# Designs tried in a protein design run: peptides against a protein of PDB entry 4Y8H. Part 5

Target 1, 222 residues: chain A of PDB entry 4Y8H
Amino acid sequence: TTIVGVKFNNGVVIAADTRSTQGPIVADKNCAKLHRISPKIWCAGAGTAADTEAVTQLIGSNIELHSLYTSREPRVVSALQMLKQHLFKYQGHIGAYLIVAGVDPTGSHLFSIHAHGSTDVGYYLSLGSGSLAAMAVLESHWKQDLTKEEAIKLASDAIQAGIWNDLGSGSNVDVCVMEIGKDAEYLRNYLTPNVREEKQKSYKFPRGTTAVLKESIVNICD

## One batch from the design tools (peptide; aimed at target 1 A46)

Design b1_p28_5_s1 (made by RFdiffusion4, then SolubleMPNN; its pose is not in this set)
Fold by OpenDDE base, seed 5:
Structure b1_p28_5_s1 (fold): chain B 222 residues (1-222), chain A 28 residues (1-28)
Amino acid sequence: as target 1 above (222 residues)
Amino acid sequence: SSSIRQRRLEATEAVRAAAAAAAAAVAA
């Protein structure tokens, strides 16, 4: 997996690859790794796919209840704290590594969470087996005051570095853009750089290409 | 290898640009 987050001047973008693996096997070529916690708070998941989905759904439900109880829009720091406390309680046995991003009444936020419940903050972040390939692109091209378009390009270029160089990453680029004062823009299959072209040649030989050298009929019934 | 990847990327960008141009033409 390769997941990234990038802050820009008026919001935050997250992106992910779409490969799921079972050891050496590609289980799914087009899995979704971007999860909605709330309408304006999204996360990208690496590690155990079932754990990333289950923990984000659990916290998403509790954030909705908390929002209704407080009569307030959900905050990214509330989702961060709930995820951190849950993952810490399970001492890293829940294999979820998350980039959590969003917009709320306090502004735009970008965080990472590790399975043991540690958290980081940054203007750009990467996680997963492709994180070093993604970080090489981020460190080379990140600047302050990115535009929305520059941040989407930087995030998609960083995911492509994982797609091309990490065995655990592949297929497509998914993007979610969270801009202050707008709805979240979920761009499923924003890039599809691995669409298989039609095979120029067929290796289907006509019947009779291999000659029958000998035929024998044997009665098996007495 | 790089030329096939580049052609696939360009094809994805061309489809996106055509969709954006069609959306702009409906808004005009």
Scores: peptide ipSAE 0.018, ipTM 0.380, DockQ to the pose 0.015
OpenDDE base, seeds 1, 2, 3, 4: peptide ipSAE 0.006, 0.016, 0.018, 0.000; ipTM 0.323, 0.349, 0.375, 0.292

## One batch from the design tools (peptide; aimed at target 1 R19 C31 G45 G47)

Design b1_p29_2_s2 (made by RFdiffusion4, then SolubleMPNN; its pose is not in this set)
Fold by OpenDDE base, seed 5:
Structure b1_p29_2_s2 (fold): chain B 222 residues (1-222), chain A 29 residues (1-29)
Amino acid sequence: as target 1 above (222 residues)
Amino acid sequence: SFAEFASLSSAEQLAAIAAAAAAAGLVVL
């Protein structure tokens, strides 16, 4: 997996690759790694597929109940705290690594959470087996005051670095844009860089390219 | 141990999870 988050002037972008693996096998070429916690709070997950899905669904349900009870838009820091407390309680036995991002009445936020419940804050973050390849792109091209379009490009370029250099990452780029004062924009398969073009060269040799050197007919029926 | 695992980089932790998950037949992201 390669997952990234990038803050821009008026919001936050998260992006992910779409490969899942089962040992040496590609289990799914087009899995969804971006999950909705609330309408304006999304996360990207790396680690065990079942654990990442279960923890994000649990916190999403609890955030929805909390939002209904308080009659308030949910805060990214509330989702972060619930995720942190849950993962810390299980002491790394839940194999979930998350980038959590969103917009709320306090502004735009970007956090990471490790399986043992540690948390980081940044303007750009990467996690997953492709994290180092993604971070090389982010460190080289991140600047202050990114536009929405520049942040989508930077996040997509960082995911592509993971797709090209990490065996655990591959296929497509998914993007979610969370801009202040707008609805979240989920861009499923925003890039499909591995669509196999029709092979211009067929290496099918016609029958007869290899000479038959000898033919023998053996009767097997006595 | 948990302390040894927590001392690893995120990439090394994910590689260890992927290896353990592969042995258990689990899907990894």
Scores: peptide ipSAE 0.358, ipTM 0.798, DockQ to the pose 0.795; fails the geometry check
OpenDDE base, seeds 1, 2, 3, 4: peptide ipSAE 0.340, 0.325, 0.339, 0.343; ipTM 0.785, 0.787, 0.789, 0.796; seeds 1, 2, 3, 4 fail the geometry check

Design b1_p29_8 (made by RFdiffusion4; failed a check: the pose's geometry)
Pose (drawn by RFdiffusion4):
Structure b1_p29_8 (pose): chain A 222 residues (1-222), chain P 29 residues (1-29)
Amino acid sequence: as target 1 above (222 residues)
Amino acid sequence: TTTTTTTTTTTTTTTTTTTTTTTSAISYS
């Protein structure tokens, strides 16, 4: 996986590739690694796939209940605290590596969380197997005072460095933009640079090619 | 018949266990 987070003028953007691997095999060519914790707090996950999804939904559920109890919009530091204390309790056995970002009444925020529970603050961040390819781009092109468009280009360029140069990353780029005072815009498949070429031949078989021993109608009714 | 039924049940259990283990090994890396 390659995932990034980049802050800008009036908010924060996070991005991710879409490859899932089981060893050297690509298990999923288009999985979503961007998760909604709350409407304006989004999370990019790398590591064990089920852990990143489960830990993100659990905290997202408790944040919703907390938002209702307090009659307040959720804050990113709450998701950060809840996630880090949960992951610390599990001593690194829940393999979730997260970039947490969002906007709230306090402003815009960008964090990363490692599976043992440590958290980091930054204007640009990258995690996953493609993190070095992405960080090399971020360290080359990031500057203070990015516009929204510049931040989106820098984030997807960082993802692309992971897609092309890291065997653990591929396929597409997903992006989510969280800008202050506006709805978060989730850009699923923002870039699709790896479209499969047209096949040379159709492998549709003549009907009857497969030998059949029996048939029967299956009762799915009551 | 009993031997064939027992072999089929064992093969189904092994296949279910292998499928569960394979699903749990997916990673975003």

Design b1_p29_8_s1 (made by RFdiffusion4, then SolubleMPNN; from b1_p29_8, 28 letters changed; failed a check: the pose's geometry)
Amino acid sequence: AAEAAAAAAAAAAAAAAAAAAAAASVSFG

Design b1_p29_8_s2 (made by RFdiffusion4, then SolubleMPNN; from b1_p29_8, 26 letters changed; failed a check: the pose's geometry)
Amino acid sequence: EEEAARAAAAAAAAAAAAAAAAAASISYG

Design b1_p29_8_s3 (made by RFdiffusion4, then SolubleMPNN; from b1_p29_8, 26 letters changed; failed a check: the pose's geometry)
Amino acid sequence: DAEAAAAAKLAAEAAAAAAAAAAAAISFG

Design b1_p29_8_s4 (made by RFdiffusion4, then SolubleMPNN; from b1_p29_8, 27 letters changed; failed a check: the pose's geometry)
Amino acid sequence: AAAAAAAAAAAAAAAAAAAAAAAASISFG

## One batch from the design tools (peptide; aimed at target 1 T1 S129)

Design b1_p30_3 (made by RFdiffusion4)
Pose (drawn by RFdiffusion4):
Structure b1_p30_3 (pose): chain A 222 residues (1-222), chain P 30 residues (1-30)
Amino acid sequence: as target 1 above (222 residues)
Amino acid sequence: SEVEAIEEANEEREEREEEEEEEEEEEEEE
């Protein structure tokens, strides 16, 4: 997995590749690693796939209840606190590595959370097996005062460094832009640079090629 | 695993940053 977060003028953008691996095998060529905690607080996850999804939904659920109880829009630091205290309690056994970003009444925010529960603050961040390929790009091209378009290009370029150079990353680039005063725009498959080439031949078989022993209609009704 | 790859990448990055800090201390001393 390669995931990144980049702050800009009026908000924050996060991005992720779309490869899932089971050992050396690609289990999923197009999984979403960008998660909605609340409408304007999004999360990119790397590590154990089920852990990142489950921990994100649990905190997302509690944030919704908290938002309703307080009659306030949720803050990123709340998601940060709830996620880090939950992950700390589990001593690193919940393998979720997260970049948490969003906008709230306090402003725009960017954080990272490691599985043992430590959190970091930054203008640009990268996690996952492709994090070094992405960081190399971020360290080369990031600057203070990026526009929204520059931040989106820098984030996807960082993801692409992971896609091409890291065997743990591949396929597509997903992006989510959270800008102050606007709806968060989730750009699923923002880039698709790894389209499978046309196959040389159709392997559709002549009908009847498979030997059959029995048939029967299955009752799915009442 | 992915967790192990992440931990390795973090270690490598920390080591690089420590080497850069040592080089800066040596330059100040020179």

Design b1_p30_6 (made by RFdiffusion4)
Pose (drawn by RFdiffusion4):
Structure b1_p30_6 (pose): chain A 222 residues (1-222), chain P 30 residues (1-30)
Amino acid sequence: as target 1 above (222 residues)
Amino acid sequence: ESVSGAAHDEEKIEELEEEKEEEEEEEEEE
């Protein structure tokens, strides 16, 4: 996995590749690694796939209840605190590595959370097996005072460095933009640079090619 | 999956810019 977060003028953007691996095998060519904790707080996850999805939904659920109880829009530091305290309690056995970003009444925020529970603050971040390929790009091209468009290009370029140079990353680039005073825009498959080429031949078989021993109608009714 | 990564706050950005300036001065002297 390669995931990144980049701050800009009026908000924050996060991006992720879309490859899932089971050993050397690609288990999923197009999985979403960008998760909605709340409408304007999004999370990119790397590590154990089920852990990142489950821990993101659990905190997302508690944030919703907390938002309703307090009659306030949720803050990123709350998601940060709840996630880090939960992951710390589990001593690193819940393998979730997260970049948490969003906008709230306090402003725009960007954080990362490691599985043992430590958190970091930054203008640009990267996690996952492709994090070094992405960081090399971020360290080369990031500057203070990025526009929204520059931040999106820098984030997807960082993801692309992971896609091309890291065997743990591939397929597509997902992006989510959280800008102050506006709805968060989730850009699923923002880039699709790895479209499978047309196959040389159709392997559709002549009907009857497969030998059958029995048939029967299955009762799915009541 | 082996996961790693880093974050760059104001202090780390400043240290990185100072290192790049020192490397540029060494290249000009060479």

Design b1_p30_6_s4 (made by RFdiffusion4, then SolubleMPNN; from b1_p30_6, 23 letters changed)
Fold by OpenDDE base, seed 3:
Parts: structure tokens; sequence; C-alpha cells
Structure b1_p30_6_s4 (fold): chain B 222 residues (1-222), chain A 30 residues (1-30)
């Protein structure tokens, strides 16, 4: 997995690859690793796919209840705190490594969470087996005051570095853009750089391609 | 629905999730 987050001047972008693996086996070529916590708070997950999905859904449900109870839009730091406390309670046994990002009434936010419940803050972050490949791109090309378009490009270039150089990453780039004052833009398969080529020949042979040399009818039931 | 590089709003995402859940339930029942 390669997941990234990048802050820009008016929001935050997260991106992920779309390969799921079971050891050396590609289980899914086009899995979704971007999860919605709330309409304007999204998460990218690395580690155990079931744990990343389940923990994000649990916190998403609790954030919705909290938002209804408080009559307020949910805050990214509230989601961060709920995730952190939940993961810490399970002492790393929930295999979720998350990049949490969003917009709320306090602005745009980008955080990471590790399975043991540690949290980091940054303007750009990467996690997963492709994180070093992604970070090499981020460290080389990140600048302050990125535009939306520059941040999407940087995030997608960082995911592509994982796709090309990490065995655990592959296929497509998913993107979610969270801009202040707008709805979240979930860009499923924003890039599809691994489309299979058209086969030069059809493997559908006409009937009779294999010649029948001899036919015999044998009664095997008396 | 085919998920493409289209931007989806909250309502479109909810419809996609519901369709996926229905397809998964149908696949488990088969």
Amino acid sequence: as target 1 above (222 residues)
Amino acid sequence: PVITGKAFNEAEIAELEAARAAAAAAALAA
C-alpha cells in the first residue's frame, strides 16, 4: 500500500493506490483505500484492510452521533482523538495505519495515526509499504503554498512512485480533495496507468479448429 | 454503477455504497 496526504493553500488532498495483497498474491487490483469518516473528513488506510475499514466505520458512526448531539459539523481532531484512543486501547492489535484529513469550521487538517495510537501532524505525509518511495517524491517536490492542482499532482506522483517501486502497491490512483467551503471531491480511479493492452489475437477459435480424426461409440452399460 | 475518475458528492457516494452492499449481499446469498 501507498497512501499520502498533502495540504494545499485552501484544503487537503489524500491519495492511495488500489492494490490489495495477501502475501505474494494480488487479491484485488482495484480496491478502495479511501474511507469516509464524515462528508468532509476522509481517511486513507494501510495495514489490515478489514481493520482499516472497520475502525473507520466505527469512528464515522460515532462522529455522526457526536455531530447530531452537538448540532455542529464534525472536527478532524475529534475523529483523530477517537481513532487514537480506540487504537491505543487495543495496543496495536488493530492493524490500522491511517492518514486522516479533512476540512471543518477550524480549517483544513492532515494527520497520521499508527496502530499503537501514536499521531503525527504534517503538511505532507505517507504511510504503507510504498511510503519511502512516496516520501522521496514528496521531499523532492513539496513547497509551501501549493495550489489545489499542484497538490493533486504531487499526491498522485507520490502514489505512482509507490505503484512503480513497491511490490505491495499497484494499479490505479484514487484521490479525495477536501477544500474549505466546498463538498469533498472523491476521485475514484483518478489515474489508471496500468490498463491492460488489447490482445493482438482472439483466443476464441471457431468450432472445428481441432480436427476429429476418429469417432467411436462404445456402449459401457450392459 | 461503474466507478470512474468522476468526482462524487455525498449523495452519489451513498448510492454507490448502497449498490455495493446490495451486490455483496446478493453474492453471499448465491
Scores: peptide ipSAE 0.008, ipTM 0.279, DockQ to the pose 0.014
OpenDDE base, seeds 1, 2, 4, 5: peptide ipSAE 0.007, 0.007, 0.007, 0.006; ipTM 0.205, 0.283, 0.286, 0.272; seed 1 fails the geometry check

Design b1_p30_7_s4 (made by RFdiffusion4, then SolubleMPNN; its pose is not in this set)
Fold by OpenDDE base, seed 4:
Structure b1_p30_7_s4 (fold): chain B 222 residues (1-222), chain A 30 residues (1-30)
Amino acid sequence: as target 1 above (222 residues)
Amino acid sequence: GSAAAAAARRRAAEEEKRRREEEERRRREE
């Protein structure tokens, strides 16, 4: 997995690759690693797919209940604290590594959480097996006061670095943009750089190209 | 007795297979 988050002048973007693996096997080419906690708070997950999904759904449900009870828009720091407490309680047995981002009445936020419940804050973050490839792009090209378009490009370039250089990462780029004063923009398959081209050669050979040594017709309808 | 033991072994093998498939499904790394 390669997941990233990038702050920009008026919000935050997160992005992810779409490969799921089972050891050396590609299990899914187009999995979704971006999860909605609330309408304006999203996370990207790395680690165990089931654990990332389960923890984000649990916190999403509790944040929704809290928002309804308080009649307030949920805060990213509230989601962060709930995730942190949950992961810490399980002492790294929940294999969830998360980039949590969003917008709330206090502004735009970007955090990371490790499976043991440690948390980081930054203007740009990367996690997963492709995190070093992504971070090389982020550190080289991040600047203060990024535009929305520059941040989407930077995040997508960082994910592509993971796709090309990390065996655990691949296929497509998903993006979620959370801008202050706007709805979240979830861009599923924002980039599809690994579209399998049509086979240049037809492997339809004329009948008789391979010698038929024996033919048997079996009637399957009794 | 032998048929019940064979059925119990089949159930145990199916449950172990299901547990392995569920554990393999849980071992999907992202």
Scores: peptide ipSAE 0.199, ipTM 0.554, DockQ to the pose 0.013; fails the geometry check
OpenDDE base, seeds 1, 2, 3, 5: peptide ipSAE 0.193, 0.192, 0.087, 0.144; ipTM 0.548, 0.560, 0.456, 0.499; seeds 1, 2, 3, 5 fail the geometry check

Design b1_p30_8_s1 (made by RFdiffusion4, then SolubleMPNN; failed a check: the pose's geometry; its pose is not in this set)
Amino acid sequence: MEERHREFQAFIAEREAAAAAAGLPLPIFV

